Peptides against a protein of PDB entry 7Z53. Designs and how they scored, part 28

Target 1, 150 residues: chain A of PDB entry 7Z53
Amino acid sequence: PRIKNQADCIPFFRSCPACPGSNITIRNQINALTSFVDASMVYGSEEPLARNLRNMSNQLGLLAVNQRFQDNGRALLPFDNLHDDPCLLTNRSARIPCFLAGDTRSSEMPELTSMHTLLLREHNRLATELKSLNPRWDGERLYQEARKIV

## One batch from the design tools (peptide; made by RFdiffusion4, then SolubleMPNN)

Design b1_p12_4_s4 (from b1_p12_4, 7 letters changed)
Fold by OpenDDE base, seed 2:
Structure b1_p12_4_s4 (fold): chain B 150 residues (1-150), chain A 12 residues (1-12)
Amino acid sequence: as target 1 above (150 residues)
Amino acid sequence: AIPDDVLAQHVP
């Protein structure tokens, strides 16, 4: 469907291929793909990817969120910054780039995208709550503790 | 594990 206001829904492409040469095609642990307990699909299983998924602009321990779109005012997964973005080529009319996530399939499977989005929101909620409870904790501590709780 | 200080704050 041609949705003009794409900010009202989660943008994804079922036919979008994996993005070769980007951080979203790195190896993940198999358990991360089938478990809600192992949230490595959200945080990333490799340290470089994990760093790119974090909001490093403050000491709040948050994961990065989409800066262009929201779902009824709620956070969505951030976009990757690919020079040759295969998601843009899949649907030229939509002009939606690939998502950046711990799971390489986040842009291909709406079900995974939804799950990752919910866990992203939960992490940020927990980090915010932990900051309120522990005002002296820095961003690293907040991030790690929220990650353990998710 | 959730730290004791965090848990203690959630116990009414």
Scores: peptide ipSAE 0.022, ipTM 0.531, DockQ to the pose 0.026
Fold by OpenDDE base, seed 3:
Structure b1_p12_4_s4 (fold): chain B 150 residues (1-150), chain A 12 residues (1-12)
Amino acid sequence: as target 1 above (150 residues)
Amino acid sequence: AIPDDVLAQHVP
């Protein structure tokens, strides 16, 4: 039955199936972009935070990455600059501050930290690809377009 | 909106 009250519905989209023949044993999927996810936890819901999460040193539309550490060459979240950093206080020997992300809980839950890290990498990958496809786009457009795709 | 050039690469 068709849902009549669509005002309260959240739309979900699936990739389109591809059926090349009548004797189909494998269902192929088209890797098309149909929608975007609200990644406010990555980008920040407030403009000042959103700006702090961006790499403002160039016009590549990238999110800021950790300048001290990498994961086998792959990006990690940048550190926050909290005066009373709870991450530093809980483990004084490690001396690792909290990560900066759109969600303040990014360093409190390892699963959340991992997700933020993956989405950071994905954004920067997308921005890099978009720059390759559209060399004339400035950093703002690259950032916004990548954000829409994530 | 997703750019057409990006979409074109995701559609066979």
Scores: peptide ipSAE 0.018, ipTM 0.496, DockQ to the pose 0.027
Fold by OpenDDE base, seed 1:
Structure b1_p12_4_s4 (fold): chain B 150 residues (1-150), chain A 12 residues (1-12)
Amino acid sequence: as target 1 above (150 residues)
Amino acid sequence: AIPDDVLAQHVP
């Protein structure tokens, strides 16, 4: 995918880990991602957190997305709003705050961040499709139904 | 029941 607008990109540079055992590492990663699809960790286990993870500006049942950056037009996790954000403190040059997710550790582990991002996109996709199928559903219904599917 | 067409679509 070609990135045309650099202003919408997170200036994040990371080294890709070289996996010595390609098959084992790929399988482990997939299995970890699959097992981690605990929707509670994506949506938040507590109601206040769950609300903060939602887009409450409309009745589309969407999860909140990053308002500063996109990945080639695709959604990224929203940033958290933490006082003394540890992600900002660990790398002051990058100036990238921690992501807001159901699991607060998501920003510490790139694998978790990636998975949460994918599930965010999937939820929003499902909510969008459900809205298309059921245009009379409100945001709460769309959110709950999409959550059940994920 | 979730329609098959919805489930068959890729992640955006």
Scores: peptide ipSAE 0.020, ipTM 0.460, DockQ to the pose 0.027
Fold by OpenDDE base, seed 5:
Structure b1_p12_4_s4 (fold): chain B 150 residues (1-150), chain A 12 residues (1-12)
Amino acid sequence: as target 1 above (150 residues)
Amino acid sequence: AIPDDVLAQHVP
């Protein structure tokens, strides 16, 4: 589905407004983004990377989130653990390393960072909802089903 | 397979 009435919306991404509507409107916006983005950019196309992007501390099927910072209680992308981190060289006083994502360019383009962050949050939201709907599903099932929806 | 309950909130 697509957001039809954009009169009360503000621009969030190019050609993608953010509306003060219901959960359905928010979901619709994320669905529109995923229609144009390969999910491999969020989940990682290679299995070793995909495993590193998952939260393996529980059976909730969640993606890993930043352990140092949050955005008003909302998740941010986890940091990578690069030996030579180029992001630390951009502003040495900030000391913010590169984010870990399915696309290594996520920290190089702010639009990609924002998009990956939103899709991270959406995956974790979906996994949480799926757990509520299907209490007997394990972490692998929750992760895979949420990935299919995104 | 997306559960029907999840799809129920989606509108065209």
Scores: peptide ipSAE 0.021, ipTM 0.522, DockQ to the pose 0.023

Design b1_p12_5_s1 (from b1_p12_5, 5 letters changed)
Fold by OpenDDE base, seed 2:
Structure b1_p12_5_s1 (fold): chain B 150 residues (1-150), chain A 12 residues (1-12)
Amino acid sequence: as target 1 above (150 residues)
Amino acid sequence: SIEEEHALYHTP
């Protein structure tokens, strides 16, 4: 279907193909990224979700991390709390619920899961460093400043 | 920024 409302679209563009060596069967593409993802996909676009994505147990301005699992000591996304968790139903043997992120697609798209995990770690790293540099900042200030830097 | 970080990881 043709999307008529382009205001809500992310503009992805492809470059012209390059066929080196007179071999037209091998098509190369010029690397280019012409658009960016909304930051709200990581932090949440709505206040209730944004709060649920934060670690509210302290004043360190951190995003919430998984309480059951870590990746060799590194943070993973927290689990969501869904009544009928589709992730649990998809693979019953794994017993792993869906992840909670700013984007509801995070558990459906492994690329988003990985990206959000990395950005989670980066935010928490920045917040930790900001706390070290500014010991008097509270959790809200640390969270907002880290969010701005990311 | 998040957008810049995403660009770094998204570009092949």
Scores: peptide ipSAE 0.023, ipTM 0.492, DockQ to the pose 0.030; fails the geometry check
Fold by OpenDDE base, seed 4:
Structure b1_p12_5_s1 (fold): chain B 150 residues (1-150), chain A 12 residues (1-12)
Amino acid sequence: as target 1 above (150 residues)
Amino acid sequence: SIEEEHALYHTP
């Protein structure tokens, strides 16, 4: 299926096949990046979502982090606020709601969850460093500059 | 970019 909104696309770049020196039908790949996840999806493709993903409580340009859980002191993705949260319904005993992320699939695929988590941490780290280097920058500038670096 | 660095683990 073709995605109509190109902004919602996550670019995955496939590595080029290596030229077979033999008649072996096994596809070999060159030693290059086989897949690429666009970090832009961490920020959300729509402005309302993008705002919801930000920490608007201060002028530090940070992305919102989970308020209930941390991973050994490190940030996790914030929870969404869904009326009928499918994540809660899937495992009622776990009581873990769906994550709020730029990609709605983040809660469905642990790989995406981990990637979004990692990039969220990096964004916040970068924003923090940028703030120290540029103390007069407001939250919007810090957010945008960190976003560009990620 | 940071995303490129993190994507290094997706190399063969």
Scores: peptide ipSAE 0.017, ipTM 0.409, DockQ to the pose 0.025
Fold by OpenDDE base, seed 5:
Structure b1_p12_5_s1 (fold): chain B 150 residues (1-150), chain A 12 residues (1-12)
Amino acid sequence: as target 1 above (150 residues)
Amino acid sequence: SIEEEHALYHTP
């Protein structure tokens, strides 16, 4: 692996496409020995979940963000709406529910939470820039194009 | 994509 510092990696493995050497016409599937997060988990693999992760209040193609808290002005993951929320049960005094994400482990693993948060911010950044470049695009187009770039 | 770009650095 090219990244030597593995301390901030989530120990999950996935196959990725790559081109050998200077031949960019041949695409190979390789296994990375270092871990990374599947970006699809940010968007949700199921349509109902994917819709719940989106901000449907406007035509900006944004992912939903936390409505109660921010990180120094930056977006955080939205809260889930679980009846028996384990995050609320863990620390009853804090009263902070679990985050809503494409992966339910997002609230269990700080590394996963951070990655989802960063990708959320990146998506919304891209969607915002795409809106500036393409003012006539609707929310669906902006969302899909930003998703493709992420 | 961000995922694909990240993979470039997560190879052996």
Scores: peptide ipSAE 0.023, ipTM 0.428, DockQ to the pose 0.023
Fold by OpenDDE base, seed 3:
Structure b1_p12_5_s1 (fold): chain B 150 residues (1-150), chain A 12 residues (1-12)
Amino acid sequence: as target 1 above (150 residues)
Amino acid sequence: SIEEEHALYHTP
């Protein structure tokens, strides 16, 4: 069924369940994690991606945030602009695109999404505080210093 | 610091 009231919806994705082959009521999720989440996955290991994850509209050293949705006033990960967005194709009626993150798995794994969201918020918090303490720092300095602290 | 702390609770 199509969700009609999208104003009250938070974009969320769930991984596929694992089939145990037995009559067990516990629903397990597929573990696709091969490594722990680190800051490189949040910021992007490649420079082009890293730049796309930043808010380049100002000199505040912030990471980009979602422009359509917030979580009770708190920031969410920005959406990606994929040509053939698999998240859109998964449920065409929902029309929720994939999140943009340093790890492409972030949209399919709630654990990664949550962690990246928290680190996004922390980075922006730190950058904001650093700007207050060092008003003459430019966006690059703020971004790098906040990144080091995270 | 967050990355370091997170690494303590997760296997690499």
Scores: peptide ipSAE 0.023, ipTM 0.421, DockQ to the pose 0.025

Design b1_p12_5_s2 (from b1_p12_5, 5 letters changed)
Fold by OpenDDE base, seed 1:
Structure b1_p12_5_s2 (fold): chain B 150 residues (1-150), chain A 12 residues (1-12)
Amino acid sequence: as target 1 above (150 residues)
Amino acid sequence: SIEEEHAKYHTP
């Protein structure tokens, strides 16, 4: 359902198809979250970030996953490596750093974190399936083809 | 893409 109350808005980062960089808009929080299936936010809009989000240790075309934790055997987002990690500073007892994702706000909103996590899993599922169907494809091809499907 | 499919049918 469409939320008409626009008193509570969040900034939404969307890549421009024909422009370098990202367009920043303010959208209704609920509407933005429910419609936030923009893959550009999952993969990162900038090349350095996009590379950091990939698993470059093999030729499977996978996105990087958390190396410390899993969700009942399922993948979680990798941790970021920030010098002044705001997540560590907010809850010092938990000692859990911010997640690394295409959207810098992924760790700030559980809904965004969840969506990125699900799309991470879907990408890796697709890449794995594509590898099975096309054993000769390298990691770059697998990554790009999976990204196109998402 | 899944992204485009959601844009078409998932309008809150």
Scores: peptide ipSAE 0.023, ipTM 0.417, DockQ to the pose 0.022; fails the geometry check
Fold by OpenDDE base, seed 3:
Structure b1_p12_5_s2 (fold): chain B 150 residues (1-150), chain A 12 residues (1-12)
Amino acid sequence: as target 1 above (150 residues)
Amino acid sequence: SIEEEHAKYHTP
């Protein structure tokens, strides 16, 4: 794991070797994920972050997607622009930066990355459908309505 | 709705 500080241990399977004394169950891990993955984690709890997670280039109410990569035509999370990107430092040859999400830890936990990706796709799907049904809605309306449904 | 549904299967 990329966690260097023992005090910052995350109770997930991938961090167990680096976190001695971890006594958690799979159920506890799942519960932790459930409590952690909510709308605020996907959309950002702070307004500046929330805006950065949105596609502001149009009035479609979409969340921003990765501009470099797709998953068989499906959207991926956008990359962040961290000054000292820990993801780049982890594997210098890969040159893959951290993903941008409501939580900066998303790139550290594949489970969160996957969930955020799915919710991103669902939001954009909903926003697209809502635009089709309501052509006069602006980007803000589409974004908010899609967010409510998710 | 997705979050609500997800929470149903991952309760403490």
Scores: peptide ipSAE 0.025, ipTM 0.418, DockQ to the pose 0.023
Fold by OpenDDE base, seed 4:
Structure b1_p12_5_s2 (fold): chain B 150 residues (1-150), chain A 12 residues (1-12)
Amino acid sequence: as target 1 above (150 residues)
Amino acid sequence: SIEEEHAKYHTP
């Protein structure tokens, strides 16, 4: 392995291979989900984390988004604020911190990163639409209602 | 939920 110090490494996970048959040259993966995404992973299961994942600067019920980067105008997950950020340590030249999400694995599994990003965008889209439909709803209600739909 | 729908197409 390139990284000898495990403390500086972000563990990336992949699917387990299927049991090999005789003379099979192609590596096949087990046709089953080896990772999961649920609402707690997106929003955080603990209240302090959940608050950190929200945009508290307004009453729009939005999740926090990355303040440095966008993907063709679309939101990305916010960065975490880690003292010893393993993502920064893994690739010092890239200078990309770990993402903050309800699931600590979000930066460790690109698949989860993608899903969390997608659900972040969807939540914010829903919250925006709900605000349009219900102008009197405050940020808490918008957040909760959007969360229920996701 | 949208989450459940997206999960259907999630690849491990």
Scores: peptide ipSAE 0.022, ipTM 0.402, DockQ to the pose 0.028
Fold by OpenDDE base, seed 5:
Structure b1_p12_5_s2 (fold): chain B 150 residues (1-150), chain A 12 residues (1-12)
Amino acid sequence: as target 1 above (150 residues)
Amino acid sequence: SIEEEHAKYHTP
């Protein structure tokens, strides 16, 4: 890894091991992983989706978070509102809907879910810090500035 | 950006 100070890094948790193949295989794997970390997948590539991923109840520029569950006080991705929710169909006893994210695969791949969750938290952290530094900024400005930093 | 930092972390 190029980053020496790992304490300041957002950890990437992957359930699948890296292939022990050639350097080319390793490189391809890294490239594939970086493609999933694209911030556009977190924010949504289309405006309607992007709006649905935002918290519009205030002027804090935050992304929407799960209203039912938290991870030891930390935010989780909001639930989607699918009519035929495959996550609900997978485990009828758990009754946990699919997560809403820029990528529908977020609920299918734990790695992707984790990354989106981390980036969600980071965005909201940044927006909060920016609000503290710039109290006069409205929600749109805070959202856009935080998005640029992510 | 966070994306750039992630790239740095993933590259050996």
Scores: peptide ipSAE 0.021, ipTM 0.370, DockQ to the pose 0.023

Design b1_p12_6_s1 (from b1_p12_6, 5 letters changed)
Fold by OpenDDE base, seed 3:
Structure b1_p12_6_s1 (fold): chain B 150 residues (1-150), chain A 12 residues (1-12)
Amino acid sequence: as target 1 above (150 residues)
Amino acid sequence: PLRLSPAELFSR
């Protein structure tokens, strides 16, 4: 199916071919030390949303995490602050709002929720590691570099 | 599509 919202898409790029020597019978792919995936579904494709998905309370380059709940000590997606939150309306007794993510479908499909959660955790893990390796990097640098690695 | 309630993740 054709997806209209580019924020929901993950672009795939084909690696450049490598043709060593005169051996044209074998096509090799160039491997990179680092890979870049546009995970706009996690980070958001719009700047206001992207900022809201970040933890701005420190200079650690982290994505925001849920402030009410954790999964056995592990991070969950932050909640959105929607007027007429459809998740709250779906189950009024539970009183759990929708998740905030770069993809608006994050609370519509459990597969997306899981993927977003995993990538959130991975980003924050990477940012933490990058901070330890590069203590002088500010939050913006850490965030951007971690984003490039994810 | 039907929206899922995140409550299922927190009801444990």
Scores: peptide ipSAE 0.036, ipTM 0.653, DockQ to the pose 0.033
Fold by OpenDDE base, seed 2:
Structure b1_p12_6_s1 (fold): chain B 150 residues (1-150), chain A 12 residues (1-12)
Amino acid sequence: as target 1 above (150 residues)
Amino acid sequence: PLRLSPAELFSR
């Protein structure tokens, strides 16, 4: 590494460039999201991530919530389990890791953090209501139906 | 752009 004192570094990441041709001066970004319409920023664009975002401890079709903190009893985004967590490095005294969401930018943009939190709560609310209306639905059905409504 | 510190959501 060029900088020896990494403790003072601000961890900042950018997406890979996409240059389809030669001599392109405009730097394009790779879009990692499948679709905004399908709420992939909340649910994930890939199956492994989507599974990690779900509460797999029951058949309620819920998204996973933070296990350490709540907002006056309301859910917060779950934490990721990154080996080299940039959020921990950003504020060492706070000891708060990055959030886990469908969009990796959830801990980078305040707007996304807030929106993802709200949509997490909304999904879980919908799943709960759907369970009440359809007691025979399993967790997969509840999750998928709530996902469609969101 | 700045990176959000999630700590602000938990530390009041």
Scores: peptide ipSAE 0.033, ipTM 0.655, DockQ to the pose 0.033
Fold by OpenDDE base, seed 1:
Order: structure tokens, then sequence, then C-alpha cells
Structure b1_p12_6_s1 (fold): chain B 150 residues (1-150), chain A 12 residues (1-12)
């Protein structure tokens, strides 16, 4: 059936296709998400959450990363510290808590988790690069400037 | 509901 109620529609955007080089069989997508998204899902929309998502142990302007797991040396989202963690309750034997992200659904949707992970890595990459370019910037400046670029 | 672990997401 055709959807008549436009108010209940969720807008989705498809990136423009790009075929690099002479390989016309592989179709890539131009990343356009950061151009129109406020990235609140990564950084948090509330100040207390935003602070918890940051690495406050140094002045590098980094987001917090998982302290238990890595993906072949690459960063993963940190775990949350929920009193009644639904991820722990869902599978008591696994003992894996929910991820901490700006969006609470990060542990429920693989696509969302992956996107948050990629953007986490990108932020930390940018902050690291900005530190090398601007060694006098403190952690707050690095964090904010990286956030603006993402 | 689905709850994802790091191993399930990215380990290959």
Amino acid sequence: as target 1 above (150 residues)
Amino acid sequence: PLRLSPAELFSR
C-alpha cells in the first residue's frame, strides 16, 4: 500500500554514486552524512552526556574509547555504566554492557553502532592531526575544532 | 531486542 501520511515518513538520503578510476563495476558512495547532520548522535545533545563521551584524562580533545576491546587495534565505542544495563540483562552469560553514545540506540542497531564507531575514529583522527598542526591548543579547543569538522 | 557486542560487530 502507498503511504499517504507524510508526517510519519522518515526522511532518508542516499549519497551520490562515484566510480573511481577505470573500474566501472564497483560503485562507491560519496560521504555526505556529516554535511547535513549535527552529529549529536556522536557527541551527545546534553552536556553531562557530552562530558561522559570525552576522554578527560588528557588535553588531546579525544572522545572516550572502549577500554576492554579493540577492532584489530582500532577504537570501539566505550561501554556505558548503567545501573540497570539492558544489554547485560538481555544475555546474562555474555556480560557485555551497552555502548555509550550520543544516541541510546547504538547497541540496538548494527548500522548505527558502525556509524558511531567510524565517526568516533574520525574525530580522534582529526583531533590528533589538529594537535600536530596546533601544538598549543588545549583539549577543549581540539575537541571543539574536531567536532566542527566532523 | 538485539544487543551488540564488539566481537559480533567488527571481528572477522
Scores: peptide ipSAE 0.029, ipTM 0.680, DockQ to the pose 0.034
Fold by OpenDDE base, seed 5:
Structure b1_p12_6_s1 (fold): chain B 150 residues (1-150), chain A 12 residues (1-12)
Amino acid sequence: as target 1 above (150 residues)
Amino acid sequence: PLRLSPAELFSR
């Protein structure tokens, strides 16, 4: 690099070029990106909400899960505690409240419901693995490290 | 308004 003091640089990395075929003049980039998910809304953007989304009953760094239902043994989003819960109004006999999630639309859009559910499961999986690898980490450390990986 | 019925996620 031409800049001697690399500490002053904002690092940005680019993937390698690829030119498949002998007669191709178009330069392509190797797609190094397999997947990207913005999980910010999974954890909540406000601190009070973020805390409510966590399982604070232990030091495992887990997100809260539904206490009434599971999906074939797998976690579902926890329920919110709304006074006038609109989800309860959709089917009064079912008595299924709205989900508590970082995105308020999680009970309105099936895509969001699914994504939040999957990332909830992934976070808890990661936190569990991190606890196994780092037994001395407390719940806050486990939560933050898992959050960074997701 | 809600587009998803959460009850559907728990029904079979």
Scores: peptide ipSAE 0.030, ipTM 0.641, DockQ to the pose 0.034

Design b1_p12_6_s2 (from b1_p12_6, 5 letters changed)
Fold by OpenDDE base, seed 1:
Structure b1_p12_6_s2 (fold): chain B 150 residues (1-150), chain A 12 residues (1-12)
Amino acid sequence: as target 1 above (150 residues)
Amino acid sequence: PLELSPAERASL
């Protein structure tokens, strides 16, 4: 199984979409994901947001990851810190805040969340590899170079 | 600049 430790997992609940009639409708959210990936929506288009999306605790050039949950040891998007978090308000029993991403809509569309998660992991992977290849690079250089590759 | 060989680039 992909998930080994349930204690580290976000309890995500979603209703299955229903397609009325005999016609299969393609979900708009899937179509949106099939378009080109705008890296600006991953990293943030504004500097304050971009900084908040980074892990500034070290010089590894990493994006910030969720501090509460992991996916079988793999990174998840960090939670945002919003007053009156709409994700908490929509489902009080789940107690899952909105994710922090370059695109604020990421938490509204699970598929977008997944895509952003993958790109987060890819960035951090690249940054890690670049650090290995270029041990003298600081965090800013690693972050920028990984960002360019993504 | 990136210090990448062709093999290193392929492995990224």
Scores: peptide ipSAE 0.014, ipTM 0.543, DockQ to the pose 0.026
Fold by OpenDDE base, seed 2:
Structure b1_p12_6_s2 (fold): chain B 150 residues (1-150), chain A 12 residues (1-12)
Amino acid sequence: as target 1 above (150 residues)
Amino acid sequence: PLELSPAERASL
């Protein structure tokens, strides 16, 4: 192998072949789940934070959105409720508090803010779609299933 | 995936 230090390698696995029937030119693979999107930056990695990021006012399984501002009618991240909010102190003229997100850096890096905002919107879109497909699901089920899909 | 295919959507 070209790389001597195997500790620096990221392992990739190939699934087993599946050839149902004769005269198939395409080598099919056994379906396997090998990856997922780690969206802990959106949902939070700690349970108290995760609860604060959810809209608990209904059974729609939604994440909380900003109650003061929207982006052309689309959702923004909710504000945090920090004492001595550093975002307010940094730019006094803007008067914009820090955002609440699973990643505490969301207010420090515009790239993270944008990404988290998009994933917030996607979660809420998925939860809404899941509600229409599964009307009997409660908010917890909708939230968890949407979280798995994101 | 972030987007559900029609087949996946139907299986939900």
Scores: peptide ipSAE 0.017, ipTM 0.551, DockQ to the pose 0.027
Fold by OpenDDE base, seed 3:
Structure b1_p12_6_s2 (fold): chain B 150 residues (1-150), chain A 12 residues (1-12)
Amino acid sequence: as target 1 above (150 residues)
Amino acid sequence: PLELSPAERASL
């Protein structure tokens, strides 16, 4: 039955099957390249948070990166600036604050930290490439276009 | 919608 009340529905789609007319048992899938992923966990769902996650020091459309640490030259998530930082409180000897990301759980689950780090790097890579392709784009456009691609 | 052509998107 078709759901009439779509206001409370979470949009979800499955990739379409491709069935050739030949007698084959292999079910192919059509690539869903026209849709972009909701990466609100990376970019933040609220505007103030989204701004804090961006590098506002230039017009390159980049996300902010950690200013203290790198992973063999590759970017890490920036640190948050919480007054009572739970990451600092749980391990006082390490003195490593929580990471700042669109999802507040970014520092609570290593899997999320890794995923957010990878997507951060991907965004910045895309923004850099977009700048190369479109030198006249400002930081806002670079950021938004990279965000759409991620 | 994205403004990139298929060729431009592939180059990223």
Scores: peptide ipSAE 0.016, ipTM 0.576, DockQ to the pose 0.031
Fold by OpenDDE base, seed 5:
Structure b1_p12_6_s2 (fold): chain B 150 residues (1-150), chain A 12 residues (1-12)
Amino acid sequence: as target 1 above (150 residues)
Amino acid sequence: PLELSPAERASL
């Protein structure tokens, strides 16, 4: 091996073959988990921002969703309320403001926008399910528990 | 994890 100290190696995984049983002619491709998503950027690292990202209108522990647009009934990120919104300057005809998220770059990088959207939906799904499982939990408990799971 | 397994749901 080119790297002498294998203990300091970071593994790289694409796919691994697995041949079950006696049938070695058919192999399964296994994709290993090689990355994780830090959902802290979805919730915001600062308390004032974190509160603004929550739906405070009920005790369901939900994150705030876009009030103007949906994706075939599914939630989108809420809009920010910036005095000088840079997203409005990008395409003045579209008049779409920046999204509000824990990461200010959420509107700058489409990948981040998509990821934050997915995690928003997942949080709200989890919070809803947790409410069903634990009817006595308040909004704060639901929010925190869902946040821990995401 | 982004999903609760049936076992996890039962434990909550």
Scores: peptide ipSAE 0.017, ipTM 0.558, DockQ to the pose 0.029

